# Designs tried in a protein design run: peptides against a protein of PDB entry 5H65. Part 244

Target 1, 294 residues: chain A of PDB entry 5H65
Amino acid sequence: QYLERTPLCAILKQKAPQQYRIRAKLRSYKPRRLFQSVKLHCPKCHLLQEVPHEGDLDIIFQDGATKTPDVKLQNTSLYDSKIWTTKNQKGRKVAVHFVKNNGILPLSNECLLLIEGGTLSEICKLSNKFNSVIPVRSGHEDLELLDLSAPFLIQGTIHHYGCKQCSSLRSIQNLNSLVDKTSWIPSSVAEALGIVPLQYVFVMTFTLDDGTGVLEAYLMDSDKFFQIPASEVLMDDDLQKSVDMIMDMFCPPGIKIDAYPWLECFIKSYNVTNGTDNQICYQIFDTTVAEDVI

## One batch from the design tools (peptide; made by RFdiffusion4, then SolubleMPNN)

Design b2_p30_5_s3 (from b2_p30_5, 14 letters changed)
Fold by OpenDDE base, seed 5:
Structure b2_p30_5_s3 (fold): chain B 294 residues (1-294), chain A 30 residues (1-30)
Amino acid sequence: as target 1 above (294 residues)
Amino acid sequence: SKEKEEKEIEEFVNEVEEYYKKRREEQLLK
C-alpha cells in the first residue's frame, strides 16, 4: 500500500478512523523488558493472555502426575502405550502413548506422543526426540487434554496454547479424523481437538515524535515488525538478542533524541469510548523495521 | 539433587526411545 507521509501534528487534529504513513523517532516504549511484551492473543474473542511461566506449568503437571493412568485406556487403535514408574521416592507413574499411523508406529520425527503424568522437563526432552507431545489425562472413556492452561501441543521448543473461552475440547480419539498422522500441524491438531489456538504476539506501546508532535501508538504483531516470530523468541537467546538490538538501535539509552534514527511506519487511528469520554488511539500496522544486525 | 534428577530424566527418555524402537521394529517385521 502507498500513503503520503503525514506529519504528526496534522494527524493529531484529524478524526478517526484513518490510516497514515509517518516518519518519526521512537522517543520511548513500554514495556522495556522483552518477556513482558510477548502475549497470547485469541483470533476469535481477541482476549490477550499472559504466556504461562515455567512455574505455572510445573504446578499443572505436578497435579496431573497425582492421577494414576487408567489401564483400560491403554493400547487403542490410535496408539500404543507403556507405563513407567519413576525411581524417585514418589514412584510416579508415567504413561506414554505412541500415536500410530495406519496401524504402525511412524518414524520418531513423525511420531506424536501423548504423555500422562510427565513433568515439564520430561515432556520437553521427549519433544526434542520425537515430533511432538500432547500432555493428557485419563477421562471416563478416553484420554483427554490435560489442561488448556498448559500447552496442548509441544513441538520442538514451541509451546502451542488454546483459548479457554473459545475452545470446546474433544477427546483424544478425535485425532483419528486426521488423514496424515505424521506431520502434526498445530492447526490441524487444534481443529481435531476442538481447540482455538492462541497466537503469540508482541504487544508494545510506542511514543513517537517527529518534531511536530508526539503520539502514542499501540503495537500488536506476531512476526512482521521484527521479522522474528513471537512464538519462538522466548525460547531462543539469539532471537531475544536480535530484538533487543533492534530496540536499542531505535531508542538508544543515554543518547539525546536528536541522534535517534528515523522510523518509517504505518499507523491507523480508531475511536475508544470510556464512558462519556471519547479518545482517539493509534495502532501500528503493516510495518517492518528489521535491519541488518550483526 | 539437580544432577541426580537430570540423570534420571535422561534415563527415562532413553528408555522411552528404546521401547519405541523395539515396538517399531516388531511392527515392521510383521
Scores: peptide ipSAE 0.703, ipTM 0.966, DockQ to the pose 0.837
Fold by OpenDDE base, seed 3:
Structure b2_p30_5_s3 (fold): chain B 294 residues (1-294), chain A 30 residues (1-30)
Amino acid sequence: as target 1 above (294 residues)
Amino acid sequence: SKEKEEKEIEEFVNEVEEYYKKRREEQLLK
């Protein structure tokens, strides 16, 4: 993987695909706002999606709360169930299903909750007290995932989403296939339920300048570039500040580019066909910039 | 108010936890 540094002017003249090591200054980047740079990526169909906003989730859970839990689906071998009636003006019925391990409720930090009729706020609060939460609804014969537009699993402060295109949902009883019902690994849960999990990624376009030329490079990275997981950044103010500090370091506002620090990174070129037009594009890969910042 | 709503949510969460604890205790005693 040893590559000699190549000036941008030379790279711009070469055919794709190729890999390069470069040293350049970050002239500018888009989008400027961190929230706009975090996307959901499907590893199977490669579709990029926006991360749902809190308001979007509120609507989904409100809609879900309009359906009454089916009494016939409560208290199975997989879970114990209890229904609460909210004291607020809506008087919602909220069913909480506590998933058992070998017929016994595990410790709270190992316990998965299936929530039917809960609000986002309630679900998030519960996810801090238990291992994780799956929003569900009553199906014809079993509990089912509520909606792939909402998280299929909330674990701590992380919302795990699934691809609508690639997923073929299975009923909740398929969680029985999991030998370990204590760790609730998102990928395992997804597999059991027929979900293709989406990956949080930073999506940005960097304008790089080394004095010999200017090149736009695409960044799609989950956790390597900033050494900060894209899956956690939206829910953690400190992580957000860290990313902002990193970007400000490489591209400080109000300062001339001559004073910018040098960025060393790897880029790969690839061909893109837009109709009859062939274009060479560049993507950053295998690059970490936060080693000296962390 | 938002404060009242938050208190209600906290009360709900506490009730869920208490139910869980009682249920688990009952199972462990069997």
Scores: peptide ipSAE 0.702, ipTM 0.966, DockQ to the pose 0.847
Fold by OpenDDE base, seed 2:
Structure b2_p30_5_s3 (fold): chain B 294 residues (1-294), chain A 30 residues (1-30)
Amino acid sequence: as target 1 above (294 residues)
Amino acid sequence: SKEKEEKEIEEFVNEVEEYYKKRREEQLLK
């Protein structure tokens, strides 16, 4: 996409919707903390949600562990099952279901585990040994997803979440519809289980200043702006550092704005109605920050 | 203690892996 550069003062006088190419300095941004800028976005209802904290997940899994696995649901054509009893004072029962491919267990890096009664720590560690893990519970006639407030799929270090509002959950046996039971693509798993997957997004507000005017622009981006996936940043210290360094580069603390680098980006204007008040807002789009700043 | 808990988790994970390996081997031999 090619657009001529437009000064902010001119943009501020124009009606929406329009697209612009701008060159401006990042005077300030919010939120300042990275973990506050990462949200979950539903592509259908467009609701923005907070990423659950570890403490929240601990509670969910603790509650799930209070329910005993149903013996009748063990060992189906889809999975082989084994139940462990913990040696701690609680004597918690944990059912692990190993999903089969064409009647046999696949390789560990291809194997999906269904975990019933596990803790977050146990689930996370198992997800590092196998392909992925789905937290489940015993339903009336089949295993079911434990809770959409928790990840429906943990693959590596990535927690995949679903939208509570838009999802119509189906039982675990619907995984049979997947021809390939080795790759476990999150979108395919979600579709099989009736889940609308949420998208990790960076959500920030930039205050931009080019010397002619000041404009606030909204950023909602998954992986383009920083060239870092929002889905991975919270679980990787190096990625977090990278994002922080980028933001610090464009908006260095303790330095006057005159010394700030120039940011080139695309913004689009749009109309927003709040009651009787109609205002024009701006959103950054199709923009990747360059390492070489002018 | 947290250390004890971590050790127990590791043991559990190892047991799961061992069971998996055994089960898979049995299936492959059939």
Scores: peptide ipSAE 0.702, ipTM 0.966, DockQ to the pose 0.890
Fold by OpenDDE base, seed 1:
Structure b2_p30_5_s3 (fold): chain B 294 residues (1-294), chain A 30 residues (1-30)
Amino acid sequence: as target 1 above (294 residues)
Amino acid sequence: SKEKEEKEIEEFVNEVEEYYKKRREEQLLK
């Protein structure tokens, strides 16, 4: 994939689509806040959506808690069940289903919990004690995923989301198709439940300037550009600091652009039609910046 | 209060863990 370096002024005059290698300074970028740059991307329909906020999840789980667990769905070959009544004034019914491996409960770090009627806080805390948690609800004949607007799987500090558009949900008993019911690989869980998993991505717009011209380049990357997973950055302060440091290095505040370091990257041009207007846009690809920094 | 709520959550989590442990032990002994 060797490309000769092309000045921005030349690129700006050329038709799309083309690929370029460039050397430019990062004049500015947006969004400036890291949490705003992390999105969820569907690999099938390519829709970008926001990572749900805690408040959004609270509402979803609160709504889910208004429905009582179906006693008929307790204790199957797949899971053992128990229902708790909360001690608070609401007296919520919370069903916890412990997924078994070959008819026996596995170790806690291998055990998947299905939670019905739990709050976000309860679910998150339980996910720290067990392997993972799936928020569920009682369907007509089986447990079902609660809502694709919420995580379909919480594993550690990572929330796994599915695409509403592309997913065709199947009932919880389809987890029986998994031979190994101890590792709970997100992709395997998603496949069993008919979920198209969303991918965490960094989404940013870079304004690049090499002295000959200025162009905006779009960045959509999951883990290559920063060598930091977008899926983990929101829950890890150290990773956040690392990203901030990288961005501050390339675009330092309070100094002139002449003192900025040079950024080498690959960009591709593509055509976009906006109504009657045809525009050429640019996207960064196959670029890693962190190797020289770390 | 927030403190009371947090305590209740912790108690719930602990109860879930204890139930799990008990259930697992019973199964392993069979």
Scores: peptide ipSAE 0.702, ipTM 0.966, DockQ to the pose 0.892

Design b2_p30_5_s4 (from b2_p30_5, 13 letters changed)
Fold by OpenDDE base, seed 3:
Structure b2_p30_5_s4 (fold): chain B 294 residues (1-294), chain A 30 residues (1-30)
Amino acid sequence: as target 1 above (294 residues)
Amino acid sequence: EKEKEEKEINEFVDKILEDYEKRRKEQLEK
């Protein structure tokens, strides 16, 4: 899909929808803080949600810890169970369920843990020792996902979230439908449990200037623009620094725009109707900037 | 205080892992 470069002044005069290749300077961008630019996006209903803060998760897990694990739901064909009592001042009961693969406990790095009553810190640390962790609670007849406001799956340092609106939760025994109970692919887990997974995305507004005109373009991207996954950036200081460096390169503080580097990107125009008002908006697509920095 | 709490959490996690490894060992012996 070859596109010739089009000046912004020409683009601003054209009807939507169209695709363009542009060369412009990044005059400014919003939001300025990285953590504010990372959102959760539902691929089905297209709602954007904020990534829950650590404090929010702490509350959810604290609430979950107030519930007593049901003894009747322990030690099924799917998992082996054990209850621990913490030695800290809270003295919580934590139920851990080790998911088996065809009746056999796999290697720890292949094992999925179902946990009742765990704290965020405990769960995160467990996810580094085991393959992954699902926060659960005791339902009427089976274990169930604790809360879609919290991650349905923590694998390594990645928190996987589900859409509350689009998901129709199923009980934990539906994990039996998975033939491979060692890799625990997030999408497969989500499908088994009736969850529509949310996607981490960078959401930003770029003000672009090529000297002929100024245009605001919307960026919603998961991993292409920065060549850094939005799903990992919040949990990795080095990745955060990398994104900051990229943005500082294109929009250096304290420097005049005349000295800014040129950014080449693709943008598409589209119509937005707000009541009686029809507006043309622009979105960045199929653009990678990291290759120019590395 | 925070360091102490972190240590306690680590010990708790290690106990779970140790329990799991014990279970696997017993499973292999059957």
Scores: peptide ipSAE 0.696, ipTM 0.963, DockQ to the pose 0.868
Fold by OpenDDE base, seed 5:
Structure b2_p30_5_s4 (fold): chain B 294 residues (1-294), chain A 30 residues (1-30)
Amino acid sequence: as target 1 above (294 residues)
Amino acid sequence: EKEKEEKEINEFVDKILEDYEKRRKEQLEK
């Protein structure tokens, strides 16, 4: 979609909604810290949520570990089970359930683990040895997802979260509906369990200046703007460094704005009504900045 | 202390993996 370049001064005088192509300098941005800019977004209710901190997850899993696995729920047609006792001072009971594919245990890298009583560290390490891990608890008649405040699926280094508002959780046996129990596609797992998966997004506010005017533009993007997935950045130091480098390039500290590089992007205007006040806001869309950096 | 804990976790994880591989082997023998 081709748009002519419009100066900011002209944009500021126009009614919303409209789309624009602009060329401006990034005077400043918020938040400054990358970890604060990564959020979880629900595609259904559109709520933004914070990514849970490690400490929050530790508490959830510690609480889960206080519950005793129900022996009656072990070894079903869906999974084979084993209960372990840790050697540490706590002596926790950990139930591990190996999900079978048509009654057969697949290769370890294809196997989904259901775990009761595991710590975050144990679960994360297991996700590197197996295909994926779901933290669960013993329900009345079946295993159930532990808590939507924790990941419903950990695959490699990726933590997949679900929306508490939009999800209607179903028991673990609903995984039987999956024809392929080796790939464990997050969206398929979510669908089977009645989960609306959340999306990782970068959320930032840019102050843009082209010399004719200044405006603030909102950025909410998953993987296009930086050409880096928001879902991976928190667990990868190299990706974090890359994002920081990009931002430092466009908004270098200790340098006058006259020396800043030009940023070309698309913005759209929209109306926001707060009581009696009508405000026009701007959002960045369909923009990639990494192409000029690499 | 942290190193000891890390070692224990790794050993625990390895035991689970070993158990799984054993199960796989037994499955293939049937």
Scores: peptide ipSAE 0.696, ipTM 0.963, DockQ to the pose 0.873
Fold by OpenDDE base, seed 2:
Formats: C-alpha cells, sequence, structure tokens
Structure b2_p30_5_s4 (fold): chain B 294 residues (1-294), chain A 30 residues (1-30)
C-alpha cells in the first residue's frame, strides 16, 4: 500500500477512521520489559491475556498429577500406553500414550505424546525428544485435555494455548480425524480437539514525535513488526536480544531525542467510547522495522 | 539437590524414549 506522508500535527486534527503513513521518532514506549509486552490474543473473542508463568504451570501439572490414570483407557487404536512410577519420594504414576499413525508407531520426531501426571520439566524435555506433547487426563470414557490454562500442545520450545471462552473441548479420540498423524500442525490439532488457538502478540504503546506533534500509537503484532515471532521470543535468548537491540536502536537510553533515528510506519485511527467521552486512538499496522536494523 | 532432580528427570525421559524405540523395533520385526 502507498500513502503520502502526513505530519502528526495534521493527523491529530482529523476525524477517525483514517489510515496514515508517518515518519516519527520513538520518544518512548511501554512496557519497557519484553516479557511484559508478550500477550495471548484470541482471534474470536479478541480477549488479551497474560502468558502463564512457569510457576502457574507447575501448579496445574502438580494438580494433574494427583489424579490416577485410568487403566481402562490405555492402548486404543489411536495410541499405545505405558505407565511409569517415578522413583522420587512422591512416587507419581505417569501414563504416556504414544500416538500411532494408522496403527504404526512413527519415528520419535514424528510421534505425538499424550501424558498424564507429568511435570512441566518432564513434559518440556519430552517435547525435545518427540514431535510434540499434549498434557491430558483420564476422563469418564476417554482421555481429555488436562487444562486450557496450560498448553494444549508443546512442540519444541513453543507452548500452544487455547481460549477458554471460545473453545468447546472434544475428547482425544477426535485426533483420529487427522489423516496424517506425523506432522502435528498446531492448528489441525486444535481443530480436532475443538480448541480456538490463542495467538502470541507483541503489545506495546509507542509515543511518537515528529517535531510537529506527539502521538501515542498502539502496537499489536504477532510476527511482522520485528520479523520475529512472538510465539518464540520468550523461549529464545537470541530472539530476545534482537528485539531489545531493535528497541534500543530506535529509543537509545541516555541519548537525546534529536539523535534518535526516524521510524517509518503506518498508523490507523479509530474511535473509542469511554462512557460519555469519545476519543480517537491510533494503532500501528502493516509495518516492519527489522529492515532498518543493521 | 537441583542437580539431582535434573538428573532424575533426564533419566526418566530417557527411559520413555528407550521404551518407544524398543516398541518400534518390535513393530518392524512383525
Amino acid sequence: as target 1 above (294 residues)
Amino acid sequence: EKEKEEKEINEFVDKILEDYEKRRKEQLEK
């Protein structure tokens, strides 16, 4: 898309909704800490929620481990099962179910694990040995997803979450609907299980200044702005460093704004009603800044 | 103690993987 550059002073006088191309300096941004800027967004109900912390997940999995796996649900046409008893003081029973592809166990890196009673650490390590892991529990008639407050799928280092409000959970046997049980695409898994997957997004507020005016713009972006997936950044130190470098480049600490680089971006205005007060807000869209990073 | 726990977890995970590989081997032999 092409738009003529508009100064901020002119934009601030115009009614919404409109789209603009701007050139401005990033005076400041919030939140300052990266982990605070990563949220989960539902594409259906549009609710924003926090990414669960490790401590939160530990509690969920600890609670799950208090439930005993049902032996009647082991070894179906979909999966082969085995129960282990840990050697630690707790002596937890952990049920692992290896999902088969048309009755055949695939290569480990193609295999989906269903796990009952595992800890976060165990699950994460297993996700590095197998294709992916789903935390599950024994239901009345079949295996079910453990809790949407925890990841419904852990693949590599990525935790996939579902929306509690929009999801209508189906039992694990619905994975049978997947023709290919080796790739385990998160969206396909979610669909089979009745899950509306949440999207990782960067959520930030930019204070922009072009010398003619100052404007606050909202950023909600999954992977375009930084050319870094929000879904991976929390688990990768190098990606975190990259984002920090980008932000430091545009908003260097201890330096006067006059020396800041110019940021080219697109913003759209929209109306927001707060009670009886109508205000105009701005959102950054269709913008990539990574190209400006040397 | 943390190191001990980590070691135990690794061993547990390895056992699961070994079991899986054994299952696959037996499957291929049938």
Scores: peptide ipSAE 0.696, ipTM 0.963, DockQ to the pose 0.903
Fold by OpenDDE base, seed 1:
Structure b2_p30_5_s4 (fold): chain B 294 residues (1-294), chain A 30 residues (1-30)
Amino acid sequence: as target 1 above (294 residues)
Amino acid sequence: EKEKEEKEINEFVDKILEDYEKRRKEQLEK
């Protein structure tokens, strides 16, 4: 897209909606902590949610562990099952279901696990040994997803979440609709189970200053702005460092704004009604900063 | 105590994996 560069002072006087190309300095940004800037976004209802904390997940899985696996739901055409008893003082019963591909158990790195009664730590470790893990519970006639407040799929270090509002959950046997039960693509799993997958996004507010004016611009981006996936950043120290480096470059601590580098980006204005007040807001779009840094 | 717990978890996970590999082996023999 080609747009003429417009000074902020001019933008601030114009009605919305409009698109602009700007060159400004990043005076400040919020939130300052990276973990606070990563959120979950629903592509349908557009609700923003916080990424659940480990403590939140622990509670969910602990509650799940209080339920007894139904022996009648074990060993179906879809999966082979085994119940384990932990050696810890709790002596929990954990049901593990190994999903088969056309009646055959695939390689471990291709196998999807369904787990009842597992802890977060156990599930995460299992996801490193197998392809992926779905936390489940025994329903009346079939296994069901445990809770949409927890990941519906853990693959490697990635936790995949679904929207509670937009999802219409289907039972686990609907995984039979998948022709290939070895790759376990998150979107395919979600579709089979009636889940609307949430998207990891960076959510930040930038205070931009070009010397003529100051405005706040909203950033909601999954992987374009930093050229780093929001879905991976929380579990990768190197990616976190990269984001921090980028932000420190544009907004260095202890340095006067006069020495800040210029940021070129696109912003769009839009109207927001808050009660009786009409406000113009700004959002960053179609902008990549990493290419200029690296 | 945390180390002990971690060890127990690892052992538990390993047992599951071992069981799976055993199942795979038996499957291949049929």
Scores: peptide ipSAE 0.696, ipTM 0.963, DockQ to the pose 0.854

Design b2_p30_6_s1 (from b2_p30_6, 9 letters changed)
Fold by OpenDDE base, seed 3:
Structure b2_p30_6_s1 (fold): chain B 294 residues (1-294), chain A 30 residues (1-30)
Amino acid sequence: as target 1 above (294 residues)
Amino acid sequence: SSKFEEYSKIVEEILNDKDNPYKFSKWFRE
């Protein structure tokens, strides 16, 4: 869409809601530590959540490893199972269930693993050798998802999370409803298991200055702004470096704002009511900055 | 099946790999 460029001073005087095209300098941004900008967003209840840290996940999987796999739940029409006893000091019982497609084990890059008692490290390593991994536990009559506080699906280096509020978990046998048991599309897996998947988003606040005025604009974006998926950035050093470079380019440390590059973007205004206070807020939308950096 | 045995070996190797812990990115560890 074509929008005429509007100076910030004019925008600040107008009522919401409206859409604008602007050219401004990025005076500052929050959070300064960019890893803190990555959040999980529920598309249903719109709750923003923190991405669990490595330490948090370690605890969850350690707790899960204290449970004993139920032998009665092994080797169903859906999966073939094997149990290992680790030789470490704890002697953990680890059960791995290899999901079959029409009664036959698929290729490793197409195979979903269900794992009981695995550590975070083991699960992540497995996800690099197979298509994907679901941490599970033995329920009363079937395998069940271990914990929505942990990923419900690990595919490669991507950890997929579900919303605790909006999800109504179903047992693992509901994966039978999937016609194709080789691609393991995260949304399809989530649907089968009654999970509302969370979306990775960059959440930031930009202070924009075009010399005529200053305004704060909110950014909530999954993959358009940086042309980097928020879902992949936390596990990829190169992507992290790229995000750092982009932000350093627009807001370089140690130099005056007069030397900052101009940022062209779209912003929309909207009304926010907090008690008796009515405020106009701004959000960045349909903006890509990566093309200017490359 | 031959695939089951093959996959089991892969799992076993991972479970016994004590010398190479999985390393997370710097951002994830912070």
Scores: peptide ipSAE 0.619, ipTM 0.914, DockQ to the pose 0.911
Fold by OpenDDE base, seed 1:
Structure b2_p30_6_s1 (fold): chain B 294 residues (1-294), chain A 30 residues (1-30)
Amino acid sequence: as target 1 above (294 residues)
Amino acid sequence: SSKFEEYSKIVEEILNDKDNPYKFSKWFRE
């Protein structure tokens, strides 16, 4: 658990794998545009994916809106349904299904909506009025999740995504397996629908310099390093500002590295084979900047 | 039910709210 501090020059000469405690300055980091550091990680297949942008989601929901809700799938034991035709020139069909708890509609803040044909804006607004929203489509015999390229669950400002590779989707009626249809825990919803939920992570490369040597260390962290959840940062201006401030503190623009604060970190080395080339890489772990500023 | 009607009204209001588009935070829009 406790490690003695090791200079980078010594680390750079050692074989992997090993763990180290270091004290170094953050010379630089990538990506510089911090929004690009937020990724989606699958805990099962370990693929890293980009968080879909607004434009990407717009396209998905536009495509979804071209499909007509099946009237035969309305009003089941699981949900009560209503279909609207928008007043715009295109006359888009929107179906909303209000999920019931034991045959009764719960309070709005406990109610899950299933929506067909909604826009991103509408879905997001609905998620602020109700507990959560699932974008769906009419399948042959049941409602189905619309697309794993879009969130499978929007709860407040949090967009929950699933892994396309690892998920084996089940129809919406599988939500019946949930005893409690009021809290809508994302992991429970995912399990019911056969979804492997993706995890929000910060992914960055730090160039560390302690005056004896320089090395690059990989950071993949959900909430420890910044003490800010990666799952919330994209939708919260204050959290974004905090991350920006932290990075500016460690890498202040316009001044020399000699004036940078010291960062204390744990790093682990590991071997990577790239074709015929063997290299040693480094990863930051178990580090919190708020506690490690020296 | 009364709740169904109430919730339907909320949805309808959102569907007809064309003047107030939802906006994502700065990072997400970049």
Scores: peptide ipSAE 0.618, ipTM 0.914, DockQ to the pose 0.878; fails the geometry check
Fold by OpenDDE base, seed 5:
Structure b2_p30_6_s1 (fold): chain B 294 residues (1-294), chain A 30 residues (1-30)
Amino acid sequence: as target 1 above (294 residues)
Amino acid sequence: SSKFEEYSKIVEEILNDKDNPYKFSKWFRE
């Protein structure tokens, strides 16, 4: 897309909605703690929610571990099962179900595990040895997803979450509808289980200044702005460092704004009504800054 | 099956592994 550059002072005088191309300096941004910028977004209901903390997940999995796996649900046409009793003080029971492809166990890197009673640590370790892991519990007639507050699918280091509002959970046997039980595409798994997958997004507020005016612009982006997936950044120190470096470059601490680099971006204006008050807000869109840095 | 036995061993090893799989990150120290 192409737009002529418009100074901020002119933009601030115009009605919404409109789209602009701007050149401005990043005076400041929020949140300063960049890990707080990573959120989960529902593409249907547009709810924004926090990525669950490790502590939250620990609690969920601990609670799940207090439940006893139903022996009647072991070993179906979909999966082969084994149950372990841990040697810890509580004697925790862990059931692992190895999902089969057409009645045969696939290669480990193609195999989906369903786990009852596993800890977060164990589940994460398992996801590194197998294709993916789904935390489950014994339902009345079938295995069911443990909790939408926890990942419905852990694949490598990626934790996939579902929207509680928009999802209508179906039992695990619905995975039978998947023709390919080796690749375990997250969207396919979600569809089979009635889950609306959430999207990782960076959510930030930029204060932009081009010398003619100052405005705040909202950023909600999954992978374009930094050219770094929001879904991966929380679990990758190198990606975190890259994001930090980018933000430090555009908004260096202890340096006057006159020395800041210029940021070129697209913003769109939109109206927000609060009672009788009408406010014009701005959002950054279709912008990549990584190309300006690297 | 051979795979079932193999996979079961892997799981058993993990269940007996007390190492922390989580990486220490700068962001989480903040």
Scores: peptide ipSAE 0.617, ipTM 0.910, DockQ to the pose 0.667
Fold by OpenDDE base, seed 4:
Order: structure tokens, then sequence, then C-alpha cells
Structure b2_p30_6_s1 (fold): chain B 294 residues (1-294), chain A 30 residues (1-30)
């Protein structure tokens, strides 16, 4: 829909909810450290959570490595298995299960690995050689997902996470429900395993100033605003640089706001009630920024 | 199978690659 441009001073006087088109300068933004803007969002319960840090993942995988793979769970109709014993002081056992498609191992770029006892480094390296990797553990009767605090699927450089609150995990053999065991679409894997996949989102607060007024607008976006997927940015230096460049363009450090470029965007107002206090908040929506457009 | 052996070799190489740890991107490490 078409919306006429409205000055911020006028917007600040109006009741919510409403939608606006604005032209304003980005005075400042939070968080300043852009990596902190990337969050995981549950589409079902709408919980926002942090992307796990490397250290947290290391702990999870180290803990997983303390468990011995169950030999009874090796070599099923779903996968072919092999177990390695590392030569380190701990003598860690690593089990890798190569998932078959109709009883035949697919090409490496089509092959899903299930791994027990792998380190984060090993898992990430494997994900670059094969289609994808699922960290698992030996359950009582079947392989099970290791921990929803860790990725349930690592595909290339993308770590797919599931919602602990909304997921009802099913055992690995449920992957048999997938007719095609070569593409390993994350949503399909999630469905098979009873996982509600989390979505990567950029979460930011913009302070916008058009000379008539100043307001803060909330941004929660997956791939439209920067035209960069939040799911890929954390693992791609080039994408990170692009985001940095965009933000530096709109809010250049060490330069007065008078020299800032104008940002055109859509914002919507909404009411937030805190006890007896009613506050109007603003959210950016349906907005794309591009270097060639500004 | 030949493919199983091939894949196993790839895994083994990764498991034995002690001198080349995987490095996450800058943002991920922060």
Amino acid sequence: as target 1 above (294 residues)
Amino acid sequence: SSKFEEYSKIVEEILNDKDNPYKFSKWFRE
C-alpha cells in the first residue's frame, strides 16, 4: 500500500496502532556490536534467545563425548556406522553414522551424518565435506538428538536450532519418514524429529531523527532489511562486512548527523501496557535498505 | 562398500587433523 511520508513530530502525537512511511536519519542504533543483534526466534512461542556461543557448544559436545556409543545401535537400515577411538589422553570414542537413501549411501553432498562424541571443530569440518551433520547420542533403543541447546542440524555453515519449549523430540529413526534422504531440508528434518525450528533474526533498536522529532523504532527482521539472511551472517565474513558497511553508511562514526543519509522506511506503532502506564512503541517493517538506493 | 570406505577415510582425516582447528567467523567468536 501507498503511504504518504509523515514527519516524526506528527507521528509522536498520534495514537496507536498506525502505519507510517517516514524519512529520517539514523542517529544511533543498538546494539552497537552488530553480532549481538542476531537472535533466535521461535515462530510458535515467540521467545527470543541468544545464539549459543562457541564455548557453550564446546561444553555440550564435550559432555556428549563422555558417553560411549551403543554398539547395538550401529548399522541399521537407515545408516551405516563406524566408530573411532581417538589417540588423545581421554581415548574419546566417536561414532559416525552415514545415512542411506533406500539402502544406498548417497553422494557426499547428499549424505547426512549422525555423529556421537564429535567436537565442535570436527562437526563443522564434517559439515563442509558432507551435506549435513546431526549431533546425536545413544538412547535406550535408538539414536537421539544430543541437545537442543546445540544445533540439531549443521548444513554447510548454517547451524539450525530448535526451540526447547515447543519441541517434542522424536528418535532418529523417524528420519525414515522422509522419502528423499538426500536434500535434507531443515524444515523436513525438524518435522521428522519433532523440532520446532528457530529462526534467525536481526534484533535492533534504531533512534530515528528527521529534524522534527526523535523516536525509537524496533527492528526484527530475518532477511529483508539488509537483504542478508540472519541465518548466514554469523558464519560469513563477507556478509558481516556488508552489514557493517550498511550501518556505517547510515550512521557513520565520527560524523555529525547533518551529514547522515536519509533512511526511508515503514514503521508501525503499537501499544505496550506496563501497569498503569501506556506506552506507544514503534517497529520497522517492510523495509529494505541498499547501498545503491541511498 | 567403496563409498563407505571413502567416507570413512574423510572422517578419519578430520578426526586426526589436530593441527588445523576449525575457526569460526569473527562475529561468531565474539
Scores: peptide ipSAE 0.618, ipTM 0.913, DockQ to the pose 0.909

